Peptides against a protein of PDB entry 5H65. Designs and how they scored, part 153

Target 1, 294 residues: chain A of PDB entry 5H65
Amino acid sequence: QYLERTPLCAILKQKAPQQYRIRAKLRSYKPRRLFQSVKLHCPKCHLLQEVPHEGDLDIIFQDGATKTPDVKLQNTSLYDSKIWTTKNQKGRKVAVHFVKNNGILPLSNECLLLIEGGTLSEICKLSNKFNSVIPVRSGHEDLELLDLSAPFLIQGTIHHYGCKQCSSLRSIQNLNSLVDKTSWIPSSVAEALGIVPLQYVFVMTFTLDDGTGVLEAYLMDSDKFFQIPASEVLMDDDLQKSVDMIMDMFCPPGIKIDAYPWLECFIKSYNVTNGTDNQICYQIFDTTVAEDVI

## One batch from the design tools (peptide; made by RFdiffusion4, then SolubleMPNN)

Design b2_p18_6_s4 (from b2_p18_6, 10 letters changed)
Fold by OpenDDE base, seed 3:
Structure b2_p18_6_s4 (fold): chain B 294 residues (1-294), chain A 18 residues (1-18)
Amino acid sequence: as target 1 above (294 residues)
Amino acid sequence: VEPTPAEKFEERQEARLA
């Protein structure tokens, strides 16, 4: 859709909702700590959540490690189980369940592991060797997802999270519904287990200035704006550097705004009501940095 | 003990803003 460029001063006088094309400079942005911009968003209930820290995950998995795997749930048609007892005095039990495809154990790069009692470190090590890892626990009649506060699926360095509110968890045997037990598409796994997957998003507030006015615009984007997946940035040094570089390009420190590049982007206005207070807010949409910097 | 990529990101941002 084509929109003519509208100056910010004109936009600020108009009622919402409307869509605009603008050309402005990024005077400032929040959060300045870009790692804080990465959030988890539910596409259904629209709650925003923080990405759990490693310490949080450690606690969850440590708690899970205190539980003993149920022997009755080992070695089903879906998976083959192997049990380890750690050498520590506690004798922690770790169960790894190798999910089979039609009764056949897949290659490591195609294999999904279900892990009981594993530490974060152990899980991460395994996720680097196998296709995917699901932290699980022994339920009443079947293995179950350990905790939605932790990833329901780990693929390499990618942690997939589910919405606690919108998910209605189903037991692990529901993975049988998947015809393809080699690719382990996160959305398919989520659907099978009754999980509403959360989306990684960049959440930022841009202060835009085109010389006629100043406007704050909200950015919530997964991969279009930076052309960098929010799902990968926390775990990839190069992507982090790229995001830093992009933001430094738009808003270089120690330089006057007159030297800032112009950003062409689309914004939409919308009404927000809190009690008796009505305000118009703005959100950036359908904008990519690589294409819109002039 | 090597910092995680996320921790490294945080450290970089702290350094950037210092």
Scores: peptide ipSAE 0.079, ipTM 0.742, DockQ to the pose 0.652
Fold by OpenDDE base, seed 2:
Structure b2_p18_6_s4 (fold): chain B 294 residues (1-294), chain A 18 residues (1-18)
Amino acid sequence: as target 1 above (294 residues)
Amino acid sequence: VEPTPAEKFEERQEARLA
C-alpha cells in the first residue's frame, strides 16, 4: 500500500474517504492516562466498552456465589465435578468442574475448569494454576456461562470478554463440539458457546502537526501500532512501561515540539454525520511506530 | 492487599502526570 507523502494542509482540503501517508509530529494525545485508552471492541457491532473494573467483577462473582450449584448438573460426560463448602459463616458451596478430553482428565496445563460459586480471588488463583477457567452457573438443564459482564474465559492473567449485543449464549455442553479439548483456543471456546469475543484495543486521539497543518487522528489498534498487545498491557508492568516510553518518545514532556521526532503513519479520512453537520474525521491505520520513526 | 497490575498502571499514570 505505497502512498506518497501528503502534507496535512493538502489533506485538510480534500474530500473523504481517502488514504494518506503522512509525516508529522505528535503534538499531543488523549487520553493522557494511558490505561484509559484500553477498551474492548466488538468486531461485529463495533461497540466500544470499558474493561470491567475489578470491583465490578467482585460484585458479579459475589452474586454468583450466592447460588447453590445444582447437583443434577454435576459429573457429566464432559466434566467431573468437585464440590466443597467454604469455612466462612455462610458455608458457601463451590463447584469446580474439570472438563475431560475423551473421558480423560487433562493435565493442569491443558485443563479447563468450570467454576461455579467462586469468588474473584478464588477464580484468579485457579486460573494461575490451570490452563483455562470459565465462570459458570447452574442453568435449567445445563451449566451456563455466568455473566457476559465478566470474562467468559480466563487464561492466566488474560480475561476474555464477549459482546452482550452480538452473543447468543449456548449452554456449556456445547463445548463438546470442540475436537481439541486441551488447547482451549479462546475463539473456539467463544464459537462453541455462541459468544462474539471482544477485542482489546488501544483507543486514542492523536493531534498531528507537520508544520503545514494540524490534524486530529483517531487510533484504534490491538497490537500493531505499539507492537504491544492491548490484551496484555493492563496486566504487565513491563508492557505498561513500554507504552509509556513510546508515548514519551513522541511527546517528550517538557520539550518543545520542534524537537519532537517525526512520525510516519497512514491515515484514512472518513465522513461523520452529526445532526445536520457533516465532518471529516481521520483514523490511523496500518502503522507501526517501531518501523515509522524518523 | 497489593494493587492489581491494572491498579498499579493507574497509579503509575497518576504519578507520571503529577
Scores: peptide ipSAE 0.078, ipTM 0.745, DockQ to the pose 0.649
Fold by OpenDDE base, seed 5:
Order: structure tokens, then sequence, then C-alpha cells
Structure b2_p18_6_s4 (fold): chain B 294 residues (1-294), chain A 18 residues (1-18)
């Protein structure tokens, strides 16, 4: 794709929809608190959701920990179960179900754990030692996913979430449909359990200025713009620092905009109807900042 | 108790904007 560079003053006069290549300075951006830019997006219903806070997850898992694992659901052809009883006053029971591959327990690095009654801390510890973790609860006839407000799959430091609106949950035994019970591809797990997986995205608004005009452009991107996965940034200190550095480079604090670097990017215009008001909005697309510093 | 990576991110942003 080749597009001629168009000044913002010209773009602001044109009808939508159109695609443009621009060269502009990043005057400002929102949110300034970059952690707030990370959202969850449903590819089906297009809802944007906040990534749950640790406190939110604590509540969910704490509630789950009050439920006693059903002995009748332990040790099936799909998984082997082990039970721990905590030493606190309530004697909380935690069940860990080790998913088998064709009746054989896999190695830790390829093993999926189903955790019933675990705290966030306990779950996180296990996710660092095993391939994957699914928080579950005892249903009437089978284990079930605990809550779509929590991750349906945890792999290392990556939390995979599902859409409450679009998902139609199926019981854990549906994992039997997976031929490969070692790799635990998130999309395959989601499909087996009737989950529509959410996508991590950076959601930001850029105010762009090329000296001829100023416009606001919307950014919704998963991994292209920063060349950093939105799915990993919240859990990785180095990635966080990289995002900070990139934004500080393009929009350095304490200096005049004349000294800002030029950003080359692609934007597309589109029409938005807000009541009786028809406005043109802009969205950044197919842009990687690492390639656009001039 | 050490802050989580996400909490560190938040703290860093608050410090950066202060």
Amino acid sequence: as target 1 above (294 residues)
Amino acid sequence: VEPTPAEKFEERQEARLA
C-alpha cells in the first residue's frame, strides 16, 4: 500500500471515509496513565472492558475458596485430583486436577491444572510451574469454569479472559475434544469450553499536529503500534518501561512541541452520528512507531 | 509484600505525572 503524504489541513476538509498517510507531532495523548490504556476487546460484540484489578480477582477467588470440592468429580479419565486442606480456622480445601493426555500425566511444562478453591496467590504460584491453569468449580455433574470475570486460562504471566456476553460455557469434560492435550492453545481451549476469547488492546487518543492543523486520532491496537503485546505489558516491567520510553520520546515533558520528533502514521477517517450531529473521526491503523521516527 | 508488576506500572505512572 502506498499513500501520498497529506497535510492535516487538507484532511480536515475532506469527507469520510478515507485513508491517509500523515507526518505529525504528538502534541498530547490520553490517557496519560498508560496502564489505563490497556483494555479487553471482544471481537464478536466489540465491547470494551477493563482488565480486572488484582482486588477484583481476589474477591472472585476468595468466594470460590469458600466452596467445597465435590468428591464425586475427582479422578476422572481426563484428570487426576489431589486435595489439600489449609491450616487456617476454616480448613479450606483446595483441589488441583492434573489433566492427562490419553490417560498419561504429562510433564509439568505441558500440563494443564484445574484449580478449585485456590487463592490468587496460590494460582499464580502454580501458573509459574505448570503450563496452564484454569480456575474451576464443582458443578452438578462436572467441573465448570469458575467465573468469566476471572481468567479462564493462565499461562505464565498471561491471563486469558472470555466475553461474558458472547460465551456459552460448556463443562470441563469438553476438553476431551482436544486431540493435543499438551500445547494448550488458548483459542482451542476457548473453543472447547464455549468461550469467546477477549483480546488485549491499547486504547488511546492522540492529538496530532503538523503545523497546518490539529486532529485527534483514535488508537486501538494489540501489538503492532508499540511492537509490544498488550496482553503482556501489565505483567512485564521491561515492557512497561519500553512503552513509557516510546511515549516520552514522542511527547517529551517539559519541552516545546517544536522539539518533538515527527511521527509518520496512517489514519483513516470515518463518520460518526451522535444524535443530530454528524462528525468525522480518525483512527490510526497499520502503524509501527519504531519505523516512523523521522 | 512487594507490589505486583501491574501495581508497579501504576506507581511508575503516578510518579511520572507528579
Scores: peptide ipSAE 0.080, ipTM 0.745, DockQ to the pose 0.657
Fold by OpenDDE base, seed 1:
Structure b2_p18_6_s4 (fold): chain B 294 residues (1-294), chain A 18 residues (1-18)
Amino acid sequence: as target 1 above (294 residues)
Amino acid sequence: VEPTPAEKFEERQEARLA
């Protein structure tokens, strides 16, 4: 799509909805703490939620670790089970179920583990050695996902989350529907288990100023704006530094705005009704900043 | 115990804005 550049003063006078191409300086942005910009977004119900912190996950897995694995659910056609008893004060039972592909145990890098009673630390260690890990619990008739407040799938350092509102969880045996039990595509796993996957997104508010006017524009983007996946940034130091560098480039601290670089981007206006008040808001779309710095 | 990358990110941001 091609649009001619429109000054902010003109945009501010127009009705919504409309699309614009603008050239403006980034006067300021929120949140300043960039890690807080990373959220989870449901593509179905559109709720935004925070990415759980390690402490939050610790609690969930600690609670799960208080439950004893059901012996009746071990060693099915889908998985082989191994049980460990910890030597800690509580003597936890930890069950690891190795998912088989057509009755054969895959290589570690292709193998999905189902874990009962594991701590976050233990789960993370296993996720570095095997393809994927799903935290589970013993249900009445089958293993079930432990908790949607925790990742339903961990691949390396990537935590995949599901929407509590939109998901209708199914038991673990539904993984049988997957023909390929070696690649473990998150969306396929989610579908099999009745999970609506949440999407990692950057959520920010930009204050844009082109000298003719000032407006605030909302940014919700998963991987296009920064050319950095929101799903990976929290776990990757280099990606974090890159985001910091980009924001510092557009909005350098201690420097007057006159010296800021120009940002070219697309924004769309939309109406928001609050009672009797109609407000026009703006959202950045179809923009990659790495290519739009002038 | 060493902090996670996310925790390090938070610490860096706090230091940056201090």
Scores: peptide ipSAE 0.077, ipTM 0.743, DockQ to the pose 0.680

Design b2_p18_7_s1 (from b2_p18_7 with S1V W3G Q5A)
Fold by OpenDDE base, seed 4:
Structure b2_p18_7_s1 (fold): chain B 294 residues (1-294), chain A 18 residues (1-18)
Amino acid sequence: as target 1 above (294 residues)
Amino acid sequence: VLGIAQTSDEEVPLPPLP
């Protein structure tokens, strides 16, 4: 879309909703800490939530580990099961179910593991070795997803989460509906299990100044603005450094704003109602940091 | 497991959405 550049002073006088192209300096941004800017967003109900911390996950998996795997649910047509008994922790039982493709166990790099009774550390170790891991528990008649407060799928260092409000969980046997039981596409797994997957998003507030006015605009973006996936940044030091470098470039510490680079971006205005108060808010959209800026 | 160093658990308010 072609939009003429509009000064911030003019934008601030207009009603919403509208779209604008602007050229402004990034006076400041919040949050300053990268990990605080990464959130989970539901595409269906639009709820924003925090990414669970390691401590939160530890609690969930510890609780799950107090339950003994049901022997009746082991070794089905869908998966082969192996049980380990820990030497410590009063002989905790851990079940690993290896999902088969048409009755055949796939290679480790293509295999989905269902883990029952595992700790976060154990699950992470397995996810690094195998393609995909789902934390599960024994239900009445089938294995079930352990908890939507934890990842429903772990692939390497990527944790996939589901929306508690929008998901209607189905049992693990519904994975049988997947024709390809080797690639384990997160969206396909989610669909089979009745999960609405959450999206990782960068959520930041930019204070923009073009010399005519000052405006706060929100950035809510998964992978376009930084050209870095929000889903990967928390687990990759190099990606974190890249984001930090970008932000330092736009808003260099210890330098006066007069020397800041200009940011050209699109913003849209929208109305927000909070009780009796009507507010116009602004969001950055369809904007990508140029590669030469990195 | 790789992870970002979390030195602060300060709650950051979420922006209002349309």
Scores: peptide ipSAE 0.036, ipTM 0.564, DockQ to the pose 0.525
Fold by OpenDDE base, seed 2:
Structure b2_p18_7_s1 (fold): chain B 294 residues (1-294), chain A 18 residues (1-18)
Amino acid sequence: as target 1 above (294 residues)
Amino acid sequence: VLGIAQTSDEEVPLPPLP
C-alpha cells in the first residue's frame, strides 16, 4: 500500500492503531550492544527470551553429564550407539547415538547425532564435524530431549531453541516420522519432537526525529531490516561488523544530528495498556535497509 | 537519504513494553 509521508508531530497526535510512512533521522538507538539486541521470540505465545549464554549452557550440560546413559536405550532401529568413558577422575560416560536412515548410517555431513552426557565443548566439537546434534538424556522408556533451556538442535554454529511454554515434548523415537533423515530441517525436527521453535529476532528501540517531533519506534525483525539473519549474527564476526556499520551509518558517533542521514521507513502505532494507563507505542514494519547502503 | 525499501514483512506481534 502506498502511504503518504506524515510528519512525526502529526503522528504523535493521532490515535492508534495506524500505519505511517515517515522520513526521520535516527537520533539514537538502544541497546547499543548488538548482542543485547538479539532475542528469541515465540511465534505462538509471543514471549521474548534472552539467548542463553555459554556459561548457562555449560551448567546445563554439566548437569546432564552427571547422569549415566541407560544401556537399555542403546542401539535401536533408529540409531546406533557408541559409549565413551572419560579418563578423568569422574569416569564420565558419554553416549553418542548415530541416527540411521532406513537402517543405514548416513554420511557424516548428513548424520544426526544424539549426544548424552556431553559437555558443551564436546558437543560443539561434534556439531562442527557432523551436520546436526541433539542433546539428549535417558528417559524412562526412550531418549528424550535434554532441556529446552539448551538447544534442541545444533547445526554447525547455529543453536536452535524451543519454547518451554508452548512445546509438548515427545520422545526421540518420534524422529521416525521424518521421511527425510538426512537434511534434518529444524522445523521438521521440532515438529516431530513437539517443539515450538523460537525465532531469533533483533529487538531494538529507535529514537526517530524529523525536526517536527521525536518518537520511539521498536524494531523487531529476524532478517529483513538488516538483511542479516539474527540467527547467525552472534556467531559471525563479519555479520556483526556489518550490522555495526549500518548502525554507525544511521547514527554516526561524534557527529551532530544535523549531519545524520534521513531515513524513510514505515511505522505502525498500537495501544499498550499498563494497568489504568494507556500508551501508544510504535513499531517499524515492512522496512529494509536499502541495498546501496549495505 | 539512506533509502529504506518496503519489504513483505510477516506480521510480527507487538513487543511488550520493555
Scores: peptide ipSAE 0.044, ipTM 0.552, DockQ to the pose 0.070
Fold by OpenDDE base, seed 3:
Structure b2_p18_7_s1 (fold): chain B 294 residues (1-294), chain A 18 residues (1-18)
Amino acid sequence: as target 1 above (294 residues)
Amino acid sequence: VLGIAQTSDEEVPLPPLP
């Protein structure tokens, strides 16, 4: 639908919910640090979560590494198992299970590994060599996902997370339901394991100024606004630089706002109740940075 | 080292959702 441009001063007087087209300058934004703007969002319960830090993952995997792989769960129709005993660290046992496709081991670039007892460093090394890695633990009757606080799937440098609230975890043998055991699409893996995958999103607050008024609008977007996936930006220096360049373009440091470029975008208003306080909030939607800027 | 150097700076508040 065509929306006429509405000045911010007019928007600020209206009740929510409504949609608007605006032309404004980005006076400021927060957070200023890119890593702080990347969050995990559940599409079902809409909970926003922080992306786990390496230190958090280290703890989870270290704890997992204290558990001994169950020999009874090794070498099934689904996977072939190899066990390593570390020379150091009191003989820590690491199990790697290579998932088979119709009883045949795929090539390394198409292979899913299930790892139990591995450290973060070891898992990352494996994920760089193999297509996909799932951290697992020995359950009572089957291998199980290690912890939803850690990635349920690692592909190269990309960590895929699941929602603890919305997921109903199923055992690893449910991967048998996947016809194609070579591509390991994250959504398919998640579905098989009863995981609701979290989405990486940029979460920022834009302070917009069109000269008639000032309005704060939230940006919550996965890949449309910057044309850069939030899922990849944390692990790619070039993508980070690109986002920084875009933000510097809209909000250049060291110059006055009068020299800032105009941003045309869509915003929607909505009502929020915080305890006894009712407020109107604004969110940017259906907006993409122009290609000539990227 | 995975990702951007995440210095434990201030927690950024999450926006209120509809």
Scores: peptide ipSAE 0.037, ipTM 0.568, DockQ to the pose 0.530; fails the geometry check
Fold by OpenDDE base, seed 5:
Structure b2_p18_7_s1 (fold): chain B 294 residues (1-294), chain A 18 residues (1-18)
Amino acid sequence: as target 1 above (294 residues)
Amino acid sequence: VLGIAQTSDEEVPLPPLP
C-alpha cells in the first residue's frame, strides 16, 4: 500500500491509530549499547524479557549438575546414553544421550545431544562439535527439559529460549513424533516438547526529527531493519560491528544533525493508557535499511 | 566485543507497548 510522505508536525496532531511514511533524521537513539537492545519476545503473550545472562545460566546448570542421572532412563529406543564422571567436583556425573534416527546414530553434525548434568562450559563445547544440544534432567518416567530459564536448544552459538508462561512442557520421548531426526529445526523441537519459542528482537527507541517536529518511535524487529538476525548478533563480533556502523551512519558522533542522513521509514501510531493519561506512541514497521546506505 | 558473557543484567526501560 502506497503511503504519501507526511511531515512530523502533521502526524503529531493526528489521532491514533494510523500509519505513516516519513522522512526524518535520527537525532538520537537508546539504548546506546547494542547488547541492551536485544530482547526475547513471546509471539503468544507478547512478553518482552531480557536475554539470560551467563551468570544466570551458570547457576541453572550448576543446580542441574547436582542431580545424578537416573540409570533407568538411559539407553532407550530414542537415544543411546554415555556417562562420564568428572575428575574434579566430587566426581560429578554427566550423561550425554545421543538421539537416534530410526534406530541409527546420525553423523555428528546431524546428531541431537541431550545433556544431563553438564556445566555451561561443557554444554557450549559440545554444541560447537555436535551443533544441536538440549539440556535435560531426569524426570519421574522420562527425561525432561532442564529449565525454561535456560535454552531449550543450543545450536552452535545460538541459544533458543521458550516462554515460561505459554509453554506446557512435554517429556523428551515426544521427540519421537519428529519424522526426521537429523534436521533439528527449533520450531519443530519446540512443538514436540510443548514449548512456545521466544523470538530475538531488537528493541530501540529512535528520536526522529524532520525539521517540522520531533517524535520518538520505537523499533521492535527481529531481522528486517538491519538485515541482521537479532538471534545471532550477540555471538558474532562482525554482526555487532555492522549494526554499530549502521547506527553511526544514521547518527554520527561529533557531527551536527544538519549533516545527518535522511531516514525514510514507516511508522504507526497507537494509543497507550497510563492510568488517567492517554498518550500516543509510535512504532517503526516494515522498514529496511537500504543496501546503498550500508 | 559483545557477547552473552558480556550482557548486562541491568534492565533497560521498554517503550510503552500497544
Scores: peptide ipSAE 0.034, ipTM 0.551, DockQ to the pose 0.565

Design b2_p18_7_s2 (from b2_p18_7 with S1P Q5S)
Fold by OpenDDE base, seed 5:
Structure b2_p18_7_s2 (fold): chain B 294 residues (1-294), chain A 18 residues (1-18)
Amino acid sequence: as target 1 above (294 residues)
Amino acid sequence: PLWISQTSDEEVPLPPLP
């Protein structure tokens, strides 16, 4: 993309939609607490939603743990089942179903586990030892995904979520349609189960100032701007520190804006109707800052 | 992780997207 640099004062006078190349200083940004910038986005309905908090997940899994696994759904051609009874006062039953590849149990690092009745803590422990985990419940005739408010797939520290509005859930036996039952690609699992996967995105508001004018531009990006995946940042301290460092570099605390570094980026304008008022908004696109700064 | 320890129920406004 080749665009000539345009001053902000000129951009502010133009109608939308248009694309611009700019050079400006980052006067301020929101949210200041960067963990709040990470959202889930549906590629179909374009709904933005919050990443569920651990407390929310605890409730979902606790509710699931009140249900007893159905013995009739254990040990199928697709999976081998093991049942544990917890030593707590309630004697909670937990079922772990080990998915087979062509009738053979794969290696632990390639194995998909279906967990029924597990707590968040138990599920996380299992996901650290095995390749993939799906929280499930006993349906009428088959195992089913537990709840789309929780991850449909956990791989290590990565939680994969699905869109409640756009998904049409199918039973676990639909995993049989997967030829390769070792790699467990999230998109393939989602397709088999009728899930529209959500995308992790950074959502931020930048106040940009080039000395000629000031405008607010929104950032909605998964992995380009910081060169850090939004899907991994919440569970990785090093990635979090990197994002913090980048933002501190462009907007250092306690320093005058005259000393701020220049940010070169692309922005696009678009029209927004809010009731009777028409507003022009701006979005950052196709911009990478990490390569130029680090 | 550093960010998770900062549990906040504060809602952040979403940008007006087209």
Scores: peptide ipSAE 0.079, ipTM 0.763, DockQ to the pose 0.592
Fold by OpenDDE base, seed 1:
Structure b2_p18_7_s2 (fold): chain B 294 residues (1-294), chain A 18 residues (1-18)
Amino acid sequence: as target 1 above (294 residues)
Amino acid sequence: PLWISQTSDEEVPLPPLP
């Protein structure tokens, strides 16, 4: 629908919910440290979660590495298993299960590895060589996903996470339901294992000023606003630089707001009730920023 | 990555969601 530009002063007087087209300057934004803007969002329960840090993952995988792989679960129709004993004093056993496609081992670039007892470092090394990696543990009757606090699927540098609240985990043999055991589409893997996949999103609060009024609007967007996937930005320096440049362009440090460029965007208002208090909030939607040479 | 090297314990408030 066509929306005429509305000044902020007029918007601030109106009831929610409504949609607006605005032209305003970005006075400020939060968080200032943009890495903190990247969150995980559940499409089902709408919970926002922090992306686990390397330290968090280290702990999870270290704990997993204390468990010995169950010999009874090795070498099934679904996968071939290889066991390595580490050279460290504890002599950890690491099991790598190579998932087969119709009884045949695929090429490395199409292969899914199930890793049992691996450290984060070991898992990362393997993920660099193979298409996909799932951290697993020995269950009672089958291999199971290690922990939803860690990625359920690693593809290169991309970590795929699942919602603990909404997921009902199923054993690894449910991967048999996948007809194509070469592409390993994250959504298909998630479905087979009973996982509700989380979505990477940028979450920021913009303070917008058009000279008639000031309002705060939040951004929750995966890949449209910056034309950069939130799922990739944390592991890509060039993408990070691009986001930094975009934000610096709209909100340049050390200069007055009068010199800031104008941002054109769409915002929607909505009601938030906190007890007896009713508050109107604003969200940016359907907006893509273009890099302009100013 | 540049951003990962930045560890901050500062809590950033999340906007109220509808």
Scores: peptide ipSAE 0.081, ipTM 0.762, DockQ to the pose 0.570
Fold by OpenDDE base, seed 4:
Order: sequence, then structure tokens, then C-alpha cells
Structure b2_p18_7_s2 (fold): chain B 294 residues (1-294), chain A 18 residues (1-18)
Amino acid sequence: as target 1 above (294 residues)
Amino acid sequence: PLWISQTSDEEVPLPPLP
């Protein structure tokens, strides 16, 4: 629906919730370090959390690597298993389970690997070579997901995470419910394993100024604002450069705000209660700015 | 990646949600 442009001074006087179309300059934004803007969001419980750092993942996988794969869980109808013993690290055992499609091993580019006892480095190497990787551990009766603090699925450079609060994990054999065992759609994998997938989002605070007033609006967006997926940006230098360029365009360093370009966007107001205090907050929505920098 | 080299443990405040 069409919204007329409203000056910020008028918006600041209105009650929430409302939707507005605005034209304003981006005076400033936070975080300035854009990698910090990338968060994980649960669509169910709405929790925002940090993307795990490499160091965090190293710890998780190192811990997992201390456990020996259970022999009784190897070579099922779902997967063929191969075991390696490392020459170093006290003879660490690593199990790789190759998931079969109707009893047949798929091509490498369509293959899902279940990795038990792998390091982050090993897992990443395998994910670059094969279609998909799931870090797993030996449960009592079946393989199970290693840890929701780590990716439940890695596809190339994309790490898929699940919500610890909302997920009710099921064993690996539930992958049998998937008709297509070649494409390994993240949402389908998540559903089969009882995982509520988290969404990558850019979370930023924009200080907007149209000359009539100043307000802060939050950006929480996965792929529309920059036309860049938040899920891919952390691992792609070109995408990072693009985001940097966009932000530099709207907030050029060393230049006065008078020379800043105008940003046209939609914002919605909403009420927030913090104890006894009520405040009105603003969020940017349904806005794309990437076209301005192309 | 370029951003990974800029690692920081600084906490960034999250926006209040409705």
C-alpha cells in the first residue's frame, strides 16, 4: 500500500504502532564494525544471538573429537561408514558416514557426510569438497547431532544453525523421512531432525536525520536491504566489500552530513515496555538500498 | 575474509523487540 512521505518531526509526535515512508540522511550507524551486525535470529522465539566465533567452534569440535565412534552405529541402511585413526593427537578416531539415497551412494556434489570426531578444519575441508556436512556424535541407539552451538549443517561456506530453545532434536535416522537425499535442503534437514533453524540477519541501528528531526531506527534484515544474504557475507570478501561500499556511500567518512545522500525507506514504530518505562522504537522494513550503489 | 581479521569481543547492544 502506498504511504505518503512523512517528516521525522511529525513521526516523533505520533503514537505507535504505525508505518511511515521517510526520506532522511543516515547521520550515523552502529555497529561501525559491520561484522558485528550479523546475528542469528530465531523465527519462533525471536531470540537474537551472536554467530559463533571460530574459537567457539574449535572448542566444541575438539570436545567432540575426544569421543570414540560407536562401532555398532556404523554402516546402516542410511549410510556407509569409514573410520580413520589420526597419526597424531593420541590416535584420534574420525568417522565419516556417507548418506545413501535409496541404498546408493550419491555423487560427491550431492553427498551428505555425517562427521564424527572431526575438527573444525577437517569439517570445513570436507564441506568444500562434498555437498553437505553434519557434525554428529554417537548416541545410545543412533547417531545424533553433535551440538546446536555448532552448525547442524555446513554447505560449502554456509553454516546453518539451530535454536537451542525451540529445537527438539531427533536422531539421525530421521533423515530417512526425506524423499530427496541429494539436494539436502537446510529447512528439510532441520525439520527431519527437529531443529528450528536460525536466520542470519543484519542488525544495525541507524540514526536518521531529515532536517526536521532525528530518530533512531533499527535494521533487522536477512537479504533485502543490501540485496546481500547475511548468511553468506561473513565468508565472502566480495560481499563484505559491497556492504562496506553501501554504508560508505550513505555515511562517507570525512564528509559533512550536508553532502550525504538521501535515504528513502520505510519505518514502522512499535511500543516497547522496559519495566515501568514505555518507549517507542522504530524499525526499517521493506527497504532496498543496493540499487543506489550499482 | 576481510571482516574476520577484525575480530572483537565487544558486545553490541541488541535492539529492543516488541
Scores: peptide ipSAE 0.080, ipTM 0.763, DockQ to the pose 0.574
Fold by OpenDDE base, seed 3:
Structure b2_p18_7_s2 (fold): chain B 294 residues (1-294), chain A 18 residues (1-18)
Amino acid sequence: as target 1 above (294 residues)
Amino acid sequence: PLWISQTSDEEVPLPPLP
């Protein structure tokens, strides 16, 4: 649907909800430290969460490493198990379960590992060598996902998280429902395990100025705005540089706003009620600013 | 990664949801 450009001064006078096309300059943005813009969003309950820090994950995996793998749950039709005992004074036991496809172990680049008792460092090392890693623990009758506060799936440097509120966890044997046990698509794994996957999103506040008025609009976008996946940016220096460059282009430091480029975007207004106070907020949608850097 | 090496700031307020 074609939307005519509307000046900000006119938008600020209108009731919500409405959609607008605007042309404005990016006066400022928050957060300035762009790594803080990357959040996790649940598509079901719409909660926003912070991406867990390494320190948080260390604690979770350290706790998991204190638990001894249950021998009764080793070597099923789904997976072959190997157990290591660490040489340290604690004698920590680590179980690695190699998921089979129709009874056959796949190649390393297609293999899913279930890790029981591993540290973050060990898990990360394994995820670099194998296709996929799931941190698990011994349940009553089956292996279970370790903790939804940690990734349910690690593929290379990408951590996949699930929503604690919306997920109804199922045991590891439910992976048997997957016909293809080589690709390990995150959504398929999540579905099999009863997980509602969280989506990485850029969450930012833009202060927009078109000379007629000033408006704050929120950005919540996974991959369209920057044409960069929020799911990959935290672990990729080149992608980070690209995002930095884009933001510097629209909001260059040390330059007057009059020299800023114009940003064309779509915004939608919506009502927010905080107790007795009604507020109109604005969100950027369906906007791409990055040129296809082919 | 370049971004992770940065010191943590105060939590940025999340946008209000409709």
Scores: peptide ipSAE 0.080, ipTM 0.761, DockQ to the pose 0.591; fails the geometry check

